# Peptides against a protein of PDB entry 6TME: the designs that were tried, part 305

Target 1, 324 residues: chain A of PDB entry 6TME
Amino acid sequence: NRLKRAYIALQAWKKAFYSDPFNTAANWVGPDVCSYKGVFCAPALDDPSVLVVAGIDLNHADIAGYLPPELGLLTDVALFHVNSNRFCGVIPKSLSKLTLMYEFDVSNNRFVGPFPTVALSWPSLKFLDIRYNDFEGKLPPEIFDKDLDAIFLNNNRFESTIPETIGKSTASVVTFAHNKFSGCIPKTIGQMKNLNEIVFIGNNLSGCLPNEIGSLNNVTVFDASSNGFVGSLPSTLSGLANVEQMDFSYNKFTGFVTDNICKLPKLSNFTFSYNFFNGEAQSCVPGSSQEKQFDDTSNCLQNRPNQKSAKECLPVVSRPVDCS
Target 2, 324 residues: chain A of PDB entry 6TME as posed
Amino acid sequence: NRLKRAYIALQAWKKAFYSDPFNTAANWVGPDVCSYKGVFCAPALDDPSVLVVAGIDLNHADIFGYLPPELGLLTDVALFHVNSNRFCGVIPKSLSKLTLMYEFDVSNNRFVGPFPTVALSWPSLKFLDIRYNDFEGKLPPEIFDKDLDAIFLNNNRFESTIPETIGKSTASVVTFAHNKFSGCIPKTIGQMKNLNEIVFIGNNLSGCLPNEIGSLNNVTVFDASSNGFVGSLPSTLSGLANVEQMDFSYNKFTGFVTDNICKLPKLSNFTFSYNFFNGEAQSCVPGSSQEKQFDDTSNCLQNRPNQKSAKECLPVVSRPVDCS

## One batch from the design tools (peptide; made by RFdiffusion4, then SolubleMPNN)

Design b2_p28_6_s1 (from b2_p28_6, 18 letters changed)
Fold by OpenDDE base, seed 5:
Structure b2_p28_6_s1 (fold): chain B 324 residues (1-324), chain A 28 residues (1-28)
Amino acid sequence: as target 1 above (324 residues)
Amino acid sequence: SEKVKEFYNKFLDPNADLYKVYEERKKF
């Protein structure tokens, strides 16, 4: 009976295709859904004698269409990978019935509407990739209450502030890049105990960087470039013992780039270009190390090439933001 | 460079299968 439900779901989905350039669903004929291209069956977890649809992989199929509500009949699906298609509309609420969902990848599609809150209903979800869509509105705080390993939100239309619940996240990687997030990075960020990579690139974030960033001991990548951050870099950044890639470029930072930051033990690349820094330690100078790469371009540094003019610097440097 | 950053940060590639990258990171 489970396969019959799957058949109904998959046929409804095929009917919802507007275009299938690679004829991916050409063999989606008849009751043997386990033979369908991109459909994977496995023994049911509750009854090994029963065969069920456990996974969907339609990655890179360039299919145009939408996700019909009948997909909620695929109750045994744990893996749903449909990236790099042209699916449009919203993620059906009926997917709440897919209680085994473990990996959900709908990236690089044409989905719209608010954050797909149905993802919050999946108790076992570990991987969430919704990047490169047109999701909009607020990010629900509850996303960070989930025991996720990876959260990819980049290249959407999300707006408002980053939830303070971020500190509760167990994710090793979180991407906020290329959205419309605003406000400050929450101080709770320092509580992200498993965080390895976080990127804020190309948002409307502002204010001072929280000192608590320095508590991110496991972070290897920290990119806050292309925002509106102000003030000095937190001295606590010297605590980023494992950071390899750090980018603060294209902000409004001021002050002095310290030796303690540039001498971080695992630092491979530190980009702080296109800011208003008025000084840097010798260890921060590009070419000062064979092991580390620095970019100090377009700051307010003396005796360095490719810096901003005094006219550009003076209004900002003379009015430093105090983050203390 | 931006190109290097895009290469390193595969999440900036819309066509990337990040699950594979994620699995490799967990493996090591």
Scores: peptide ipSAE 0.390, ipTM 0.816, DockQ to the pose 0.517
Fold by OpenDDE base, seed 3:
Structure b2_p28_6_s1 (fold): chain B 324 residues (1-324), chain A 28 residues (1-28)
Amino acid sequence: as target 1 above (324 residues)
Amino acid sequence: SEKVKEFYNKFLDPNADLYKVYEERKKF
């Protein structure tokens, strides 16, 4: 009996709660699991006459506890949303039995350990949100081989390089922000055919930006701020026909910010502050457009306010990194 | 503006239900 298995799982989970400040699981009593708050039943895909637990939504419940292995008995769950709780520990490997998983949101919790590789076992996964946790270590390259639509990794403890497999990703949105990723952005990034939004904010990324970024025709948001990028902005950025938000602030970029970038047709905000740019086109000057916002603060620009001193600029500007 | 940035950077809100945002994007 599928609902009996669900009952076992949910009762085990209730026992794994340390705190339930809103008494969310107060009604988690008895075999009628479909009446449980945050539990959603639907006809089974393989047999419409059978009712199964198809979804969990405990978002914003502030529950403290852990995910017990018995959750692997919830084999019919396609939606698992438990964000904004205080769940700790690791994601159970037993969740590999949840082969119908489409949406997995464990964001804003206290999960630890390596990347939850159990997510790689879900063949139908489209939405993965593990942001605002304490996941650590390397990002498995296989994550980008999956046919995901959204991948949220930000605000964790991930380190090492971004996998070259990123180019295989079908995701429209990927967040790397506020981790410890290092190395260069892979050149394969230009192959992300469905990419709309990508953010690298606040990592340890370095090197030159790959020219292949200019192939991201569908990108609307590109944020590479607060890293260690060097060299000039690629001229191929003129190919970002749909970019609206672009941020390169707080890096070590040098060279000239060109018209071809600042005149991008959909550009609404371009922040390139806190770098070592030594020139900018007139189209890049803050206040030059009513439709576009620019920030050129704290560069090495002449005749602009709030720039770095000559003493700060000279050592860097005189030895620009050649990205060719 | 910061407001515009916040609109695009909803992922920086730890309390956001991003699936809802994704669903809307998928429709377009």
Scores: peptide ipSAE 0.408, ipTM 0.821, DockQ to the pose 0.606
Fold by OpenDDE base, seed 4:
Structure b2_p28_6_s1 (fold): chain B 324 residues (1-324), chain A 28 residues (1-28)
Amino acid sequence: as target 1 above (324 residues)
Amino acid sequence: SEKVKEFYNKFLDPNADLYKVYEERKKF
């Protein structure tokens, strides 16, 4: 029966614990798995008279261990939340059997290896949080073909380029921050029709910002800070009708920061510090608005405080990158 | 909005339960 399989899985997992400082699994004894701490049962979707393990919540348990392949026996699990533990190793491929997976949160652990491709096998997955791990290698393009609502990838070791398939994503939030992504932001980004929040912070991204960013009408947060972007800001950024938080700081941008960007109707914060901008509109000046906050620190602006020296600016400003 | 900013900041908090934050955000 299903609960017997769950018992096998959970007992195998308990054996895979190296440390359980809060004794979370202390009551993981006997066949009544529904009484286990962090295990939640519900009527099966296919038979309401049958009780099944529908969810796992071991968040913040500080458990050290690994995920054994027997977890694949938890075929009725739709919610798997194990953040803020010390689980190591890889995500077992046997989890492909968990076809009801809806929310998968393994964030803030010690997982290693490539992107957990088993996540691609879950047809109903809506929430994927793998942030704050040691996942490495390329991001599979197929991740953006899924009907995900949220994708959290930040603080890992992912490298290579961002897949062109990003434009196919239905996600409202995507985080790339603090990885090793390189190359340009794909032009297809403008096709992310449901996007509200995207962060690229602290990668090795470069090149010009694609004009298609301006098509992101629903975006409220756009952070591209701490990369190697060059050229001028696209004039099409005037299309970001709902952007509230925008950060381009710590790049190599040049040119003029225009009124059409700084006067965006929902803009609350626009940080463009630590670049090589050589001009800004009056509407971009910090303190020019009570409703908007700006930071123009450490650019090549005239008559502004805390700017780079002419010696620092001249080599970059005199050789502007043409993004047209 | 403040809620958007708060949600954004949660991305970089390793201890955050983002699924809860996300569910609340969906209501707005």
Scores: peptide ipSAE 0.422, ipTM 0.824, DockQ to the pose 0.842; fails the geometry check
Fold by OpenDDE base, seed 2:
Structure b2_p28_6_s1 (fold): chain B 324 residues (1-324), chain A 28 residues (1-28)
Amino acid sequence: as target 1 above (324 residues)
Amino acid sequence: SEKVKEFYNKFLDPNADLYKVYEERKKF
């Protein structure tokens, strides 16, 4: 039966533990898997008279080990939360059998290898958190074809370009931060119909920002800091009617920071420090507003404190990149 | 907003349970 299969899976997993500092699996004994710490049962969707393992929560257990292929026997699991452990190896392909997967959180572990493509096989997946691991290689374009609500990829080793399919994503939040992504932000970004928060912090992204960013009417957080972006800020950024937090710091931007950006109606914080901007509107000056915070530090601005020297500015400012 | 800032900062905390934070975010 279904609970017997779950027992086999959970006992195999217990055997795959190298260390269990808090004795989390100490009570993982006997056939009553629904009594196991961190195991949650519910009535099956297809037969309410049958109990099945519907969820796993081993968050913050500091368990060292790996995920054995027998976990594929947990076919009724919809919630899999195992963050803040020391699980290593790869995500088993046998997890493709978990067709009810809704929330998958393996963040803050020691997982390695390419993007776990098994996540692409789950038709009902809404929440994907794989941050703070050692996943590497390219991001599969198909991830953005899925009807996900949240995608957390930050603090991994992902490389190559951001897929053009990003525009197809239904996610409200996507984090790319602290990877090795390169190339330009795809112009298709403006098609992300449900986007509220997106962060690109600390990658190797370059080129001009696409004008299509201005189509993200519902975005509240946009952070592109610590990259290699060049050129002027797109004038279309005036279309970000709901942006509250915006950060372009630590790039190679040039040109003039306009009123149309600094007067955005919901803007709370705008950081554009550590660039090569050679002018700013009065509305962008730090201290000009009581409701908005600005940081213009380390640019090429005249009559402002803490700016770059003329020697540092002149070679860049005199050769602005034309993004038109 | 404070709520947006809190959510924004949470993804940089390796120990955060973002599924809980995400659910809270959906309420506003």
Scores: peptide ipSAE 0.402, ipTM 0.824, DockQ to the pose 0.849

Design b2_p28_6_s2 (from b2_p28_6, 17 letters changed)
Fold by OpenDDE base, seed 2:
Structure b2_p28_6_s2 (fold): chain B 324 residues (1-324), chain A 28 residues (1-28)
Amino acid sequence: as target 1 above (324 residues)
Amino acid sequence: SSQVAAFSAKLLDPNADLYKVYKEMKAS
């Protein structure tokens, strides 16, 4: 039966533990898997009279080990939360059998290899958290074709460009931070109709910001700091009616920071420090508002404190990148 | 909102249970 399969899977997993500091799996003995710590049972969707393993929660257990292929026997699992452990290896392909997967959280582990493509096989997946691992290689474009609510990819080793399919994403939150993504932000980004928060921090992204960013009417957080972006800020940023947190710091932006950006109605924090801006509107000056916080540190602004030297500014400011 | 800022901060916290925070944010 289904619980017997679960027993096989869970015992295989226990055997795959190298270390269990909190003795989380100490009670993982016997056929009554529903009594196992971190294992949660519920009535099966297809037969309410049958009890099945519907969820795993081993968050913060500091368990060292790997995920054995026998985990594919947990076919009724919809919630898989194993963050803040020391699991290593790859995500087993056998997890493709978990067709009810809804929330998959393997964040803060030691997983390696390419993007776990098994996540693409889950038709009902809404929440994907693989942050703080050692996943590498290209991000499959298909990830953004899925009807996900949240995609957390930050603090991995992903490389290459951000797929143009990003515009198809239904996610409200997407993090790319602290990877090795390169190239430009795709123009299709403006088509992310449900986007609230997007974070690009600490990558190798470059080029001009696409004008289409201004179409992100629902975005509340936009952080593109610590990259290699160039050119002026798009004038279309005035369309970000709901943006609260905006960070463009530590790039190579030039030009003038306009009133239209600094007077955005919901803007609370706007950081554009450590760039090569050569002008700013009065509304952008730190201290000009009690409701908004600005940081213009280390730019090429005149009559402002803590700016770059003329020697540092002149080579860049005199050769502005034309993004038109 | 304070909730937006709080959630944003949690994105970079390796120990955060984002699925809980996310659900709470969406429910508000």
Scores: peptide ipSAE 0.532, ipTM 0.928, DockQ to the pose 0.838
Fold by OpenDDE base, seed 4:
Structure b2_p28_6_s2 (fold): chain B 324 residues (1-324), chain A 28 residues (1-28)
Amino acid sequence: as target 1 above (324 residues)
Amino acid sequence: SSQVAAFSAKLLDPNADLYKVYKEMKAS
């Protein structure tokens, strides 16, 4: 009996709560699990006459506890939303039994350990949000082999390089922000055919930006700020026909910011502050357009306010990195 | 668009229900 299994799972979970400040699980009593707060039932896909637990929504419940292995008994769950709690520990491997998993949101918790590889076992997963946790280690390359719509990894402790498989991703939104990723952005990035927004903020990424970024025709947001990127901006960035928000601030870029970039047709905000750019086109100057906002602060530009000193600029500008 | 900017801001909001915001954005 599926509901009986669900009962076992949910009671085990209730037992795993250390604190339930809003008494969310107060009514988690008895076999009628479909009446439990935050538990949603629906007809089973394989048998419409059978009612099963199809979804969990405990968002913003501020519950402290852990996820017990018995949660693997919730085999019919497709929606699992438990963000903004204080769950700790690891994601149980037993969740591999939840083969219908479609949306998995465990964001803003206290989960630890490596990337939850159980997410790789879910064939129907479309939405993965594990941001604002303490996940660590390497990102499995296989994550980008999955047919995901959105991947949120930001504000964790992931390290190592970004997998080359990123180019295989079908996701429209991917966040890497505020981790410990290092190395270069893979050249395969240009193959992300569905990409709209990608955020690399606040990592330890380095090297030159790959020219292949210019192939991201559907990108509306590209943020690579607060990293260690070097060299000139790729000329191929002129191909970003739909980019609206672009941020390269707080890097070590050099060279000239060209008209071809600043005149991008959909560009709304372009921030390239806190670099070592030694020139910019007139179209890049803040205030040059009413429709576009630019920030050229703290570069090595002549005749512009709030720039770096010559002493700071000279050693960097005189030794530009060749990205060719 | 303003909607794109709004969504981007939500990416860094730990309390945001991104699955809702994402669906809304994609539906527009």
Scores: peptide ipSAE 0.534, ipTM 0.929, DockQ to the pose 0.849
Fold by OpenDDE base, seed 3:
Parts: structure tokens; sequence; C-alpha cells
Structure b2_p28_6_s2 (fold): chain B 324 residues (1-324), chain A 28 residues (1-28)
């Protein structure tokens, strides 16, 4: 009996709650699990005459506790949304039994440990949101081998380099923001054929931007701000025909910001402040367009307000990094 | 453009239900 297994799992989970401020699990009593608040049932895929637990939604419940291994008994769950709680510990390996997992959202919790590799075992996973936790260590390269639509990793403690396998990703949205990733952006990034939005904000990434970024024809948002990137902006960025939001602020970029970048057809916002650019085209000047917004603050530009001093600029500008 | 910017802002909102926002964006 699938519902009996679900009952065992849900009761074990209730016991794993340390605090339930909104009494979300108050009605989690008795065998009728389909009536439980936050539990959703649907006909089983293999037998429409059988009702199974297909979804969990405990978003914004502020529940403190952990995920017990008995959750592995929820084998019919395809939607698991428990964001904005205070769950701690690790994601149980027993969740590998949830082979129908489609959307997994554990964002804004207190999970710790390495990347939850159990997510790699779900063949049908499309949406992975583990942002705003305390996951640490390296990102498994295999994450990008999966046919995911969205990957949200931001605001964790991930470190090491971004895997070269990123080019294999079919995701349209990927966030790396506010981690501890280091090294260069892989050249394989240009192979992300479905990519619309990618965010690298606030990491320890460095080196030159790969020319292959210019191959990302479907990108609408590219944010690489608050890193340690060096060198000039790749000329191939002129190929970003659909980019609307672009941010390279708070890096160590040098060189000239060209017309080919600032005149991108769908560009709405381009922020390149807090770098060491020593020149910009007229089309890049803030206020030059009513349709586009630019920020060139705190660079090494001549005849522009709020720029770095010569003392700050000269040591960097005089030692340009060759990205060729 | 405004839709793209709005979604981008939600990416960094810890309280956002991104799966809903994402599906809505992809459906439009």
Amino acid sequence: as target 1 above (324 residues)
Amino acid sequence: SSQVAAFSAKLLDPNADLYKVYKEMKAS
C-alpha cells in the first residue's frame, strides 16, 4: 500500500520537526495523508485507479527540523517544495528512491554538507533549487550532464572550479552567485545551447573571460560582477544579440569598452563600474541613450566623473593582461 | 525587458518561489 508507506514517511517527518510555528503539521494525524496540509495526492502514473502522494509543498512554513531517511518511502513524489524553512542536516540518500522527482526546491534552509549527490540519481529532474543553504565543497561535474531546465546554486559555500562539463548543460537558467568558486570560466560555456540567464555574482572567479561567451546567442542576462576577472572584454561579446542585462562591475577588467558591445540591439542595462577600463566608446557613456542604461563609475576613464585616481589606475593599466 | 529584469531580481530573493516564476516566464 503506497499510502501506508507515505503515512509512515510523513509521521516520521513530523517527529523530526523541532518547531512548527504555524502548526502546519497539526492535521497530520491518521491514515488519510491526502488531507494533510501541504501534501498533495494524484492518480499514480502506472495505475490511475490508485491515489498516491505526488507532491509536497511546505514553502514558507518556518519549520525547524531535519529530513529523516523515511522520506525515501515517498516513492511517488514528483514535486518537493520546502523552501523558507529551517531544516538542517543533509539531504537523505534514501531520496534516491523518489525516481519521479521533477522539481526539487529546498532553498532558503539550513542544509549542510557536500552537494546533495542524490539529486544526480533522479532521471526526470528538471528544476533544482538548493540556493540559500550551507552546501559546501566542489560541484559535481555530473550536474551538467543532466537534462535540467534550471539550476540554482547561489548563496552557498561551494568552492573549487566550475566544471568543464558546463557546456553540456541544457539549462536555461543557472546561478552560481555568492559562493566561493575559483578559477576561470570554462571555454565550454559557449556550448550551452539553451542558456538564457547565467549569474556568477560574488565569487572568486579569475582570469580572462573566454571568447566563447560570444556564442551564447540566447542569453538575456549575463552577470559576472564581483569577481577577479582580468583583461579586456572579449570582442566576441558583440555576438550576444539577445542580451538585455549585462554586469561586469567590481572586477579587474582593463582596456577599452567598445561600440560593438554598447550597441548590442537588445541591451537595456550594462554595468561595468569598478574596474580599470581606460577608455569607452561614446555609445557607452551614461546618458547617451534613453533606451539603455550604463554605469561607468570608478574606472580609469578620462573626462568622466567618479573615476579612480591615477595612483590607483597606473599600476594596473600599465600592466595589461594579454588574453590572447 | 522588464520581465527579464524582474525575474533576475527574484533569483537573489531567498523568499521567492522560483519554480512558479520560472514556469510563468517560460509559458509566456
Scores: peptide ipSAE 0.529, ipTM 0.925, DockQ to the pose 0.887
Fold by OpenDDE base, seed 1:
Structure b2_p28_6_s2 (fold): chain B 324 residues (1-324), chain A 28 residues (1-28)
Amino acid sequence: as target 1 above (324 residues)
Amino acid sequence: SSQVAAFSAKLLDPNADLYKVYKEMKAS
């Protein structure tokens, strides 16, 4: 009976395809759904003698269509991978019935609407990839209350501030890049105990970087480039003992780039170009190290090439933002 | 370190299967 429900769901989905250039669903005929291309069956968790649809993998199928509400009948699906298609519309609320959802990847599609709050209803969700879509509006704070391992939100149309609940997140990787987020990075960021990589690239974030960033001892990648951040880099950044890639380029930072940042033990790339820094330690100078790569281009540094003019620098450097 | 950089690049690759890459990174 569970496979019968799956059959109904999958046939409804097939009917919702506008284009299937690789004929992925060509064999989606008949009740034997477990033989369908991209459909994977496994013994049910509650009854090993029953075979159920446990996973969908239509990645890179270039299918145009939408997700019909009948997909809610796939109640045993734990893996849902449909990236790199041309699915449009919204994520059906009926997917709330997929209580076993573990990995949800709808990245690189044409989905629209607000954040798919149905994802919040999945108690076992660990991997959420909704990047490269057209989701918009506010990010629900509750997303960071979930025990997720990875949260990929980049390249959407999300707006408003980053929720303060971010500090509650257990995710090791979070991407905010290329959205329309605004405001400050919450001070609670330092509480992200499992964080390894966080990317803020290309938003409208502003204000001072919170000192609490320095508490991210396990972070390996911190990219805050292409925003509107101001002030000096927090001295607490010296606490980023494991950071390898750090990018603060294309902001409005001022002040002095210190040794304790540039000498971070695992630092391999540090880009702070296109800001208004008026000084840097010798250890920050590009070419000063064989193990580290720096970029100080287009700042207000003296005796360095490719810097901003005095005309550009003076108005900003003379009026530094106090982040204290 | 090279693996970290590689994964970071994949984060911005719309065609990447990130979970696979993520698992590989975490396993190393």
Scores: peptide ipSAE 0.535, ipTM 0.928, DockQ to the pose 0.866

